Peptides against a protein of PDB entry 2Q3Z. Designs and how they scored, part 28

Target 1, 272 residues: chain A of PDB entry 2Q3Z
Amino acid sequence: YVLTQQGFIYQGSAKFIKNIPWNFGQFEDGILDICLILLDVNPKFLKNAGRDCSRRSSPVYVGRVVSGMVNCNDDQGVLLGRWDNNYGDGVSPMSWIGSVDILRRWKNHGCQRVKYGQCWVFAAVACTVLRCLGIPTRVVTNYNSAHDQNSNLLIEYFRNEFGEIQGDKSEMIWNFHCWVESWMTRPDLQPGYEGWQALDPTPQEKSEGTYCCGPVPVRAIKEGDLSTKYDAPFVFAEVNADVVDWIQQDDGSVHKSINRSLIVGLKISTKS
Target 2, 254 residues: chain A of PDB entry 2Q3Z as posed
Amino acid sequence: YVLTQQGFIYQGSAKFIKNIPWNFGQFQDGILDICLILLDVNPKFLKNAGRDCSRRSSPVYVGRVGSGMVNCNDDQGVLLGRWDNNYGDGVSPMSWIGSVDILRRWKNHGCQRVKYGQCWVFAAVACTVLRCLGIPTRVVTNYNSAHDSNLLIEYFRNSEMIWNFHCWVESWMTRPDLQPGYEGWQALDPTPQEKSEGTYCCGPVPVRAIKEGDLSTKYDAPFVFAEVNADVVDWIQKSINRSLIVGLKISTKS

## One batch from the design tools (peptide; aimed at target 1 N144)

Design b2_p16_3_s1 (made by RFdiffusion4, then SolubleMPNN; from b2_p16_3, 8 letters changed)
Fold by OpenDDE base, seed 3:
Structure b2_p16_3_s1 (fold): chain B 272 residues (1-272), chain A 16 residues (1-16)
Amino acid sequence: as target 1 above (272 residues)
Amino acid sequence: DDVEYHEWSTSKNLHA
């Protein structure tokens, strides 16, 4: 994990799995220095440098900072997300082949946000940064990944009588989504939650006022312990949300239907 | 690279 500089990121769909090669490049020249700059421009450092620095020995703390700083939401973070296929004023997310160029661009432009990223780009950059900082990390792909916006563990669709989705699909299921898992102890939790921790650097939902997610024990998600910090309900929903259709009839009645055809969650991780 | 598939408990089993 920490030593692997090149790998693959899984994409596509559950039925049509694809991969792309990715250069993580955590040992390339200057990358560690850029990772340290990333820590030194984070909002917690700017607010209280001494407190931030005193906590950098904690992989839990560092992981959460990195999750927030890989996206440019709310801070001087690395990447701006965009999903509308309008990339003319930047680099298409699909054109990136490694984390090194992204991190170098960010630094060289005075820590200005790099245009553009999507989930696998965010995850890959986070993986590079965490590996640079000595935290064993892997990229994870989840097919049929739910984005729960209201923390109710449901993906809710409003439909007309014909089954057509009405309004903005605020909640959605991605064909795939990528995040990272990092290996760490959890002295801030009850015993038994050491091991792989999920972190999501894609700016989907705010956690404690910042677009960041995790770390949350993978074990807690598997066991359904939604009380476990950080962001267990959100990460749980990504892999286990129930899909509910609210069907409006002509008479104004609304019927709740459980959509059993949409199976949320199929996780793939690398073994190396 | 060897891929590991993870089984998730279906939400149905947690609500029963």
Scores: peptide ipSAE 0.039, ipTM 0.636, DockQ to the pose 0.400
OpenDDE base, seeds 1, 2, 4, 5: peptide ipSAE 0.028, 0.021, 0.034, 0.038; ipTM 0.601, 0.588, 0.616, 0.660

Design b2_p16_3_s2 (made by RFdiffusion4, then SolubleMPNN; from b2_p16_3, 8 letters changed)
Fold by OpenDDE base, seed 4:
Structure b2_p16_3_s2 (fold): chain B 272 residues (1-272), chain A 16 residues (1-16)
Amino acid sequence: as target 1 above (272 residues)
Amino acid sequence: DDVTYHDWSTSKNLLA
């Protein structure tokens, strides 16, 4: 989880699982230095360098920083996400084959955001960075991954009487979503939550005002302990959200529709 | 569902 530089990232759908090879390249020349630059340009460092540096021995702290810094939202982070299939002014997320080129581009262009990333790219870069920093990390793919926007643990769709989805901001389920899991102790939590921690560098929702997610103990998610920092409800929803279809009638009445059961969350963790 | 693209899916699409 630290030493392996080449691996696979799972993509596709639950029924049609695919994978791509990925060069994490955490030991390639200059990559560690770039990871340190990433830490040195994070908002917490810029606010108080001494405090930030004093906390870098904590994988919890570093993990959260990396989660935020892999995306360029709110900071000088690495990747700009884009999902509209318009990548002409950058690199298509589907074109990347490794983290090294991304990180080098970021650094070489004065820590300017790299265009473009999507979930697996964010996850892969985060994995590289965390491994560089000595944190055992793996990429995780979750099929039928829910994006809960309002922290109610539901994916809700509103339909009219004709079955047409209403609204432009409906909650979504990704065909797949990638994030990382890192192994660390959690001295900041009650005993028993050491182990794999979920971190999501894809800028989906803000956590404490910044686009970051985690670390949250995988155990907490499995046990439904949503009070556990960080971002347990969001991560829980990614893998366990219930899908609710609402039908709104012309009279304004709303009722639940019987829908085919959708299984949210089929998680595949890399073995290396 | 797109094989390689990170696609948003709705209930309608998933049920289709």
Scores: peptide ipSAE 0.027, ipTM 0.622, DockQ to the pose 0.079
OpenDDE base, seeds 1, 2, 3, 5: peptide ipSAE 0.024, 0.016, 0.037, 0.022; ipTM 0.587, 0.501, 0.652, 0.600; seeds 1, 3 fail the geometry check

Design b2_p16_3_s3 (made by RFdiffusion4, then SolubleMPNN; from b2_p16_3, 10 letters changed)
Fold by OpenDDE base, seed 1:
Structure b2_p16_3_s3 (fold): chain B 272 residues (1-272), chain A 16 residues (1-16)
Amino acid sequence: as target 1 above (272 residues)
Amino acid sequence: EDVTYHNWSTSKNLLA
């Protein structure tokens, strides 16, 4: 998961799984230098270079920095996300075929955000950067992936008596969502949490004030240990949230029903 | 563009 430069990213839906070829290209000429620039423009380096550099020996620290820097939210990060199908002033997320072009564009334009990315683009670029920095990393795809917006481990849909969703209050389930898993030890945690760690560079929720996510042990997610840093509840919800329908009647009464018809989570790791 | 490779949500709310 460090040496492979070409692979596949899974997309589509749970019923219709597809994949695209992707050039990660972590060892192509100049890519390592770009990854180092990414570290040198991160907010923590700008605030205290010595402290940031002293922590770069930790894959936990580096992973979290990369998660935040792959998106351009809050910093000089690489990619701007967009999901509204208006990509005329940039590149459609669906047009990318590899991480190398994205990273080169970012660097060559003075670390200006590249337009545009969606989840698999964020994940793929993060994968490239982490591999380049010597951290074994893979892209994972989760079908029917939940986005818990209020940290209650539920996906809540508010409906009227006609079954129409009240859009402003509804939470999201993606047809698919991509993030990365990186292999590392976790000396900052209790024994047994070494191994694959989930990191999500798509700017979905803020963690400690920054759009970043993880690392969190995959084991912790599997075992339901929500106290494990970082961001265990959010990642847990992505793969295991319960769906609740709130039905509001004309008299203002609200009824709750657990909807088991939508099953959250089907995770597939990248395969070459 | 193939719809299969486009992100969509079961809700009306999307990230921007």
Scores: peptide ipSAE 0.210, ipTM 0.752, DockQ to the pose 0.048
OpenDDE base, seeds 2, 3, 4, 5: peptide ipSAE 0.208, 0.171, 0.177, 0.209; ipTM 0.735, 0.743, 0.739, 0.764

Design b2_p16_3_s4 (made by RFdiffusion4, then SolubleMPNN; from b2_p16_3, 9 letters changed)
Fold by OpenDDE base, seed 5:
Structure b2_p16_3_s4 (fold): chain B 272 residues (1-272), chain A 16 residues (1-16)
Amino acid sequence: as target 1 above (272 residues)
Amino acid sequence: DDVTYHEWSTSKNLLA
């Protein structure tokens, strides 16, 4: 997981799974230096360099910093996300074939955010950086991935009699979503949570005031231990949220649809 | 089909 520089990322939908080749390139010339720059421009370093550097021996700490710095939200991070199909002033997320070009562009332009990324691009860059820093990491794809904004473990949406979605459309179910899993011990937790930890660099929700997510033990998610730091409820919802489909009638009555058309969560971990 | 390829590659809200 540290040594592999080429791999595949899964995309598409649950019914039509697609994969693309990706060059992670963690051992290419200059990439380690760029990863170190990434650490040196993070908000924690700028606030207290000595404290930040003293904590870089912890993969838990580094993983959380990287998840925040891969996106440009809140800091001088690497990528700007965009999903509206208007990419004329940058590079289409679908055009990237590797992490190296993205990281080099970021560094060469004075740590200016690179336009543009979506979930798999964020995940892939995070994977490159973490591997470069010696943390075993893989990209994960979750089909029908929920984005719970109010932390209630539910995805609720309302439809009128014509099937049109009404009201606030803030909560989402992605056709697919990508994040990373990193292997690390968790001395900050009770015994048994060593192993794969989920980290999500796509700027979806703030964690402790920053657009970052994790690390959270995959075991905690599987066992439903939502008290486990970091961000267990959010990651749990991505793979296990219950979907409630409300039908609103003209008379103002609302009732639940019996037909569950969407099942949240079909996770595929890469074997690379 | 490039159009199909891009449609499958982009992230979409299934509730949109």
Scores: peptide ipSAE 0.315, ipTM 0.779, DockQ to the pose 0.048
OpenDDE base, seeds 1, 2, 3, 4: peptide ipSAE 0.292, 0.286, 0.274, 0.299; ipTM 0.759, 0.754, 0.754, 0.759

Design b2_p16_4 (made by RFdiffusion4)
Pose (drawn by RFdiffusion4):
Structure b2_p16_4 (pose): chain A 254 residues (1-148, 151-160, 170-248, 256-272), chain P 16 residues (1-16)
Amino acid sequence: as target 2 above (254 residues)
Amino acid sequence: TRTVHLTRGSEELTLT
């Protein structure tokens, strides 16, 4: 979770899982410096640099800023999202085989966002950043499935959608800032929309808080709970509707 | 009339 520089990102579908190899490259030349630069351009550093550097004692603070800076609403984030099959301005999300070239591109262009990312690209870059800084991190994929004239599927078909698959990262740490017993894996979601409140979204939120439905736990627990849960009910006339099943075959490299 | 209700996280959506 810290030292291994290559891994797998799972894609495809719940029935046909694809394992896409990936070069996280966290110890390649210039990557650590780029990661320190990423921290020094984060909006909290601009607001209060002395405090920002002091807070870097916390993997909660750093994990939040690190993952949060990958797809940042501010112009200084690492990647720009796009899902319309129109990637001519730059580079397709399906093309990348690693996080390193994106990070180098980002540094060389005045810390401007690199076009383009999709959920696994953001998660892959977040893994590289956090592994480089020493926070044990893994990329995770969740699969969702539809069964087909449903209004539910029409509403979605035609960025908090429910996708065929969605990726995020999990990082390992204690949570002295929370009630006891929430140490361990924390979910961090670097996909775009920081929207409700706060400088960043989404996380870190303890995986246990998600499993337990304890959605008052910081940070951004409802956003992660929504990626692995959806409750759908029909009234034809009360009935459970399985036209959409969310939270299947959640996967990571062994 | 069919009514579909979606509850996601803290959000609710009703479709008719």

Design b2_p16_4_s1 (made by RFdiffusion4, then SolubleMPNN; from b2_p16_4, 10 letters changed)
Fold by OpenDDE base, seed 1:
Structure b2_p16_4_s1 (fold): chain B 272 residues (1-272), chain A 16 residues (1-16)
Amino acid sequence: as target 1 above (272 residues)
Amino acid sequence: ERIIELNRGKKKLVLV
């Protein structure tokens, strides 16, 4: 995984899986230097350089920093996310073909955020950075991926008496969502949680005040151990949230219409 | 399920 510079990212839907070629380019000239700059501009380094540097031997620490720094939320991170189809003042997320151009643009413009990214772009850049730093990493695609916004492990939809969805209150299920998995030991957890760790660099929810996610053991997610740091409930919900459909009456009362547990996380795809 | 197209290839899924 560390040595592979060319690959594919899976997209589409559970029924119709697609892929795009991607140049991760972790060994291209200057890319490692850019990854080191990314670490040196992170908020923890700026606050206390000595403490930050002393922790860079931990892939757990580095993984969490990278997940936060790949997005530009809260810091001088790499990418600005946008989903409204208005990309005229930047580059369309759909036009990127590799991480190298993104990272070079970021560095060459004084670490200004690159416009624009979506989930696979965030994941791919994170994958490049982590590989540069010697952490085995792969991009993962989850189909029917949930975004739990209120930390209740449910995806909730609200309807009026006419059956119309209240979109402003409804949580999200994406046709697909991408994040990364990195291989590392977890000395900060009980034995048995070494191996693949999920990290999500797409800015979806704040963790400890920063738009970052993970690392969390894939095993913990599979076993439903929501007590494991970091962000186990959120990642668990991405792959296994229950879906509830509410009907709101004219008097303001709400009634549960449908409860389904088999919609989210239909398929996960990654390179073998 | 209801599909809401946001942009090319990206869709929000909603229960019908």
Scores: peptide ipSAE 0.307, ipTM 0.882, DockQ to the pose 0.049
OpenDDE base, seeds 2, 3, 4, 5: peptide ipSAE 0.019, 0.230, 0.018, 0.010; ipTM 0.561, 0.851, 0.570, 0.548; seeds 2, 3, 4 fail the geometry check

Design b2_p16_4_s2 (made by RFdiffusion4, then SolubleMPNN; from b2_p16_4, 9 letters changed)
Fold by OpenDDE base, seed 2:
Structure b2_p16_4_s2 (fold): chain B 272 residues (1-272), chain A 16 residues (1-16)
Amino acid sequence: as target 1 above (272 residues)
Amino acid sequence: ERITVLRRGNKELVLV
């Protein structure tokens, strides 16, 4: 994991899995320096440099910082997310072939956000940074990945009596979503939660006021321990959320039509 | 039944 600079990222759909080659390039010239700059411009460092530096020996702390700094939300982070297919003023997320160019562009432009990223780009850059910092990390792809917006472990969509979906009120399922898993001990948790930890650098929901996610033990997600920090309910929902179909009547009443548990998290692909 | 699926961030209605 740490030594691997070339790899694949899984994409597509549950029915049609694809992969793309990706250059993580964590050992390429200047990349370590850029990763250190990333740490030195994080909000926690800017607030209290001594405190931030004292915590950099913790992969839990560093992982959480990196999750926040790979996106440019809330800070001088690396990537601006965009999903509307309007990329004319930047680089299309689909055109990237590695993390190195992204990181170099970010640094060379004074830590200005790079346009643009989507989930696999965020995940891949996070993977590069974490590997560069000595944390074993892999990119993970989940197919039919839920984005729970209200922390209820449900993806809810509403339709009228005619079956028309009220799109503005519907929660979202990604055809695929990418994040990273990092190997670390969890001295901040009860015994048994060492190993793979999920981290999601794609700006989806705020965690403690910042667009970041994790680390959360993959074991906790598998066992349904939603009390485990960080962000266990959100990550659990990404892979296990139930889908609820609500019918809205003209009188304003709502009725549950269907509750489906098998839509989200159809397949997870990663390096074993 | 229909759900909203995002493909490359594009909202799409999918029958399930």
Scores: peptide ipSAE 0.035, ipTM 0.729, DockQ to the pose 0.060
OpenDDE base, seeds 1, 3, 4, 5: peptide ipSAE 0.033, 0.034, 0.034, 0.033; ipTM 0.724, 0.715, 0.718, 0.722; seeds 3, 4, 5 fail the geometry check

Design b2_p16_4_s3 (made by RFdiffusion4, then SolubleMPNN; from b2_p16_4, 9 letters changed)
Fold by OpenDDE base, seed 3:
Structure b2_p16_4_s3 (fold): chain B 272 residues (1-272), chain A 16 residues (1-16)
Amino acid sequence: as target 1 above (272 residues)
Amino acid sequence: KRVIVLRRGKKELVLV
């Protein structure tokens, strides 16, 4: 995991799995220095450098910082997310072939946000940074990935009486979503939660006021232990949310439609 | 059942 500079990112859909080649490039010249700059511009360092530096020996702490700093939400992070196909003032998320160019652009432009990223770009950059910092990391793809916005473990669709989905109020399922898993001990948790930890650098929901997610033990998600820090309910919902279809009538009444079981979650981890 | 699925940033209606 740490030594592999080139790999594949899985995309497409559960029925039509695709992959793209990706250069992680964690050993390319200057990339480690850029990763150190990323740590030195994080809000926790700017607030208290001594405290931040003293905590960098913890992969739990570093993983959480990197998850927040790969996106530019709330900080001087690396990537700006965009999903509306309006990429004319930047680089299309679909055009990136590696993390190195993104990180170099970020650094060379005075740590200004790079336009643009989507989930696999965020995940790939986070994977590069974490590998540079000596944390074994892999990109993970989850098909039919839920985005729970209200932490209720439900994906709720609202429809009018005509069956039209009210897009602004409806929670979404992604055809695929990418995040990272990092190998670390969890001395901050009960024994048995060492191993793979999920981290999501895509700015989806705030955790403790910052757009970051994890680390959360993959074991905790598999066992349904939602009490484990960090962000276990959110990550659990990504892989195992229930879908609720609501019909809103003109009188304001809301009726639950017959839930057909949507299969949320088909996780594929990279072997390299 | 019609479900909206986001595909590469595009909302698509998927029949389930």
Scores: peptide ipSAE 0.161, ipTM 0.793, DockQ to the pose 0.056
OpenDDE base, seeds 1, 2, 4, 5: peptide ipSAE 0.049, 0.075, 0.024, 0.039; ipTM 0.738, 0.733, 0.694, 0.737; seeds 1, 2, 5 fail the geometry check

Design b2_p16_4_s4 (made by RFdiffusion4, then SolubleMPNN; from b2_p16_4, 10 letters changed)
Fold by OpenDDE base, seed 1:
Structure b2_p16_4_s4 (fold): chain B 272 residues (1-272), chain A 16 residues (1-16)
Amino acid sequence: as target 1 above (272 residues)
Amino acid sequence: ERVIVLKRGNKTLVLV
């Protein structure tokens, strides 16, 4: 996982899986230096350099910092997310073929945010950075991934009596979503939670005031241990959220529509 | 009929 510079990122849908070639390029010239700059411009370093540096031996700490710094939300992070198909003032997320160009652009423009990224771009850049820092990491693709905003483990849809969806749905299901899994020990948790840890650098929800997610043990998600730091309820919902369809009547009453359980998390694909 | 509007990286409203 650390040594492979070229790979594939899985995209598409559960029924029609696609892959794209991706150059992670973690050993290309100057990439390690860029990863170190990323650490040195993080908010925790700027607040207290000595404390930040003392914690960089922890892959848990570093993973969480990288998750926050790959997106430019709340900091001088690498990528700006955009999903509205208006990419004329930057680079389309679909045009990227590797992490190296993104990281070099970020550095060469004085650590200004690179336009633009989506989930697989965020995940791929995070994968490169974590590998550079010696953390075994892989990109993971989940098909029919839920975005739960309120951590209630439900994706709620409200419809009027005509079946029209009311309001801008804040909670959504992605056709696919990408994040990373990193291999590390978890001395901050009970025994047995070592191994693969989920980290999500796509800015979706704030964790402790920053757009970051994880690390959370993949085992905890599989076993339903939602008390496990970090962000277990959110990551669990990405994979396992129940979909509830509500019908709002003219009298303001809300009724559950017939239990069409939308199956969230139909397939997770990663390279072995 | 489950209309899965598949756009790359698009939040798909799965209207079930």
Scores: peptide ipSAE 0.029, ipTM 0.670, DockQ to the pose 0.054
OpenDDE base, seeds 2, 3, 4, 5: peptide ipSAE 0.026, 0.025, 0.012, 0.018; ipTM 0.605, 0.674, 0.498, 0.573; seeds 2, 3, 4 fail the geometry check

Design b2_p16_5 (made by RFdiffusion4)
Pose (drawn by RFdiffusion4):
Parts: structure tokens; sequence; C-alpha cells
Structure b2_p16_5 (pose): chain A 254 residues (1-148, 151-160, 170-248, 256-272), chain P 16 residues (1-16)
């Protein structure tokens, strides 16, 4: 979770899982410096640099900033999202085989966002950043499935959608800032829309808080709960509707 | 089958 520089990012579908190898490259030349730069251009550093550097004692603070800076609403984030099959301005999300070239591109262009990312690209870059800084991190994929004239599927078909698959990261740490018992894996989602409140989204939120439905736990628990849960009910006339099943075959490299 | 093996991230049901 810290030292291994290559891994697998799972894609495809719940039925046909694809294992895409990936070069996280967290110890490649210039990557650590790029990661320290990423921290020093984060909006909290601009607001109060002295406090920002002091808070870097916390993996909660750093995990939030690190993952949060990958797809940042501010112009100094690492990646720009796109899902319309139109990636000519730059580079397709399906092309990358690693996080390193993106990070170098980002540094060389005045810390401007690199085009383009999708959920697994953001998560892959977040893994590289956090593993470089020493926070144990793994990329995780969740699969969702549809069964087909449903209004539900139409509403989605034609960025908090429910996708065929969605990726995020999990990082290992204690949570002295929370009630006791929430140490361990924390979910961090670097996909784009920081929207409800706060500098960043989404996380870190304890995985246990998600499993337990304890959605008042910081940070951004409802956003992560929504990626692995969806409750759908029909009223033809009360009935459970399985046209959409969310939270299947959640996967990570062994 | 080919659509389910795609790497492109799609809203649910788009491939149907």
Amino acid sequence: as target 2 above (254 residues)
Amino acid sequence: VEAEKSREELPIGTSL
C-alpha cells in the first residue's frame, strides 16, 4: 500500500471485470517534489500557509488535501473531467497507463489541470500522491448494474450519476478527530464536484461509517454512501424495484 | 459483451 509502484485498476462491468495494470510510479524522479508542490499550492496554504504546514502532521488533513487537489474546482487542480467521448483538446482517459506523465505534465504547465480524467484516472493519481507521501492507499472500483422502459434509466441516460463502474481510493489511518473506533480504511473520492460545502470533496470518511450508515461522520459521508447504496421503490398500486442495483463486486488488488 | 468490457465510463443504462 506504500511501496509497490504498480497495481491494477478494475474496470469493465460487474459481470466482465477488466484488470487494467497501472504505474503509480510514486518514487519516480521528480514525483515527490511535484507532490510537495501540490500541497504548497492548495487553497488552504494560500489562506494560511503557517497553519497549513502545521496541519500536515495529520494524514486526515493531508489525505483530504491530496485527494481533493486531484480534481479541484479551483484552476490549480491536477485533472479536468470529461465523459463525452470528445478528448481532442488533450489526452483520452483510456490512454494513460500511469500517474507519472500526468503529474509531470501538470507541473510543467503552471500547475494547470491536465485534460482529461475519468473516475479511475483521478483515483489513480490520488493513489500515487498519497503513496508518495507515505499514506497507505489502494484504488477501489465499485460496479453498478441496470436491467432494462424504465424512467430511472431514462433520467440518467438522457456529475453525480450512477455509472457502470466508479473508482475511488481508500487510505489507512487512525481518526482521533472522530468518535472512537473509526481507525483504518478511509474513503477518499477525487472525482470533480465539490458542491455541498467545504474546500474539498469527498472524504476522508471511514469505510465503517458507510457500512454502518453513520452519515454524520466527517468528511462527506453521504456522497460515499450514495456511490454504494441506492433505494428504489415502485408504486403501481409499494414494491422494491431492481431496475438499478448499486454496490456490486467492490474490488481492489490483492 | 464488448460494450460491458469497455473502459469508457458511462451513465447507467447508456450501453442498452

Design b2_p16_5_s1 (made by RFdiffusion4, then SolubleMPNN; from b2_p16_5, 9 letters changed)
Fold by OpenDDE base, seed 2:
Structure b2_p16_5_s1 (fold): chain B 272 residues (1-272), chain A 16 residues (1-16)
Amino acid sequence: as target 1 above (272 residues)
Amino acid sequence: EEKLLSLEQVPIGSLL
């Protein structure tokens, strides 16, 4: 989890699992320096360098900073996300084969956001950075991954009498989603939450005003302890959300139905 | 179905 520079990232769908090789390259020349630059351009450092530096010994703090800085939302972060197949002014997310080129491009262009990433690219870059900083980290893939936007642990679809989804379709389930798990102690939590912590660098929801997610103990998610910082409800929903259909009938009545055909969550952890 | 076979991340729930 620290020493491996090459690995696989799982993609596709629950029915059609795929993987790609990925070069994490955390020990390649200059990568550590780039990771340090990433820390030195983070909003917390820019606001108070002494305070930020004093907290860099905490993998909890560093993990949360990295989660925010791998995306370019809110800051001088590494990657711009895009999902609309319009990648002509950058690099297609599907074209990346490793984290090193991304990080080098970011640094070489004055910490300008690299175009473009999707979840596995964000996760892989975060994995590289965290490993480079000495935090044991792995990429994980969750199939049928829910994005709960209103923190109710549900994916809600509004449907007409014919079952057609109405509205803006903001609620969604990804075919797959990738994030990272990092091994760390949690002295900021009750005993027993040491171990794997989920961190999500894909800019999905804001946490404390920043597009970042975690660290949250994987144990807390497994046990349903949604009070556990950080972002336990969101990460819980990614892997456990219930899907609800609100079906409006012609008479204006609304029926609530549990959609059992959409099973949220099938997590695969990498072995290395 | 084609999107499910894609290597890209896509919202499947909104496509139903």
Scores: peptide ipSAE 0.335, ipTM 0.811, DockQ to the pose 0.547
OpenDDE base, seeds 1, 3, 4, 5: peptide ipSAE 0.025, 0.025, 0.033, 0.029; ipTM 0.633, 0.634, 0.671, 0.666

Design b2_p16_5_s2 (made by RFdiffusion4, then SolubleMPNN; from b2_p16_5, 8 letters changed)
Fold by OpenDDE base, seed 3:
Structure b2_p16_5_s2 (fold): chain B 272 residues (1-272), chain A 16 residues (1-16)
Amino acid sequence: as target 1 above (272 residues)
Amino acid sequence: EELLKSLQQLPIGSLL
């Protein structure tokens, strides 16, 4: 979780699980220095350097900063996400084989955002950075991963009488999604929430005004404690959301149906 | 290219 530089990231779908090799490279030359630069360009440091530095002894604080800084939303972060298959002005997310080249490109171009990432790229870079900073971290893949946009723990589809989805899909389910889990104590929470904490660097929803997510205890998600900071409802929904179809009939009536064919969540954690 | 498409993060129900 700290010492392993090479690993696998799981991709594909629940029915067709795939993996790719990934070089995390946390011990390669200059990578630690780049991770320190990442901390020194974060919005909290720029606002109050002394306060930011005084909090860097907290894995909770650092994890949340890294979650925000791996994406370029809101700040001088590392990666720009793109999902429309138009990658010609950058590097295809599928072309990356490790975190090192991404981090080096970011630093060497004056902390300009690197094009492009998708979830596993964000997660892998976050994993590298957190490992560099001495935080035990692993990449996690969740198949049929929900993106709840309104914090109601539901994925809602509007359908016509033929079952066809109508309008823009705001809420959706990914074939897979990747984030990281980091091992840390949680002195800011009640006892028993030490251990694995979920962190999501993919820019999906804002948390306290920034595209970041977590840390939230994996135990809290498992037990359904949605009051636990940070972002427990969102992370819970990723792995446990119910899918609801709102079926509109020709007479204007609407029928609510639970979609039992779309089962959210199948989480795989790596051993390394 | 088809292999790469199969490795993309996609909404469920999206065609590859």
Scores: peptide ipSAE 0.361, ipTM 0.843, DockQ to the pose 0.430
OpenDDE base, seeds 1, 2, 4, 5: peptide ipSAE 0.355, 0.349, 0.342, 0.346; ipTM 0.839, 0.842, 0.835, 0.834

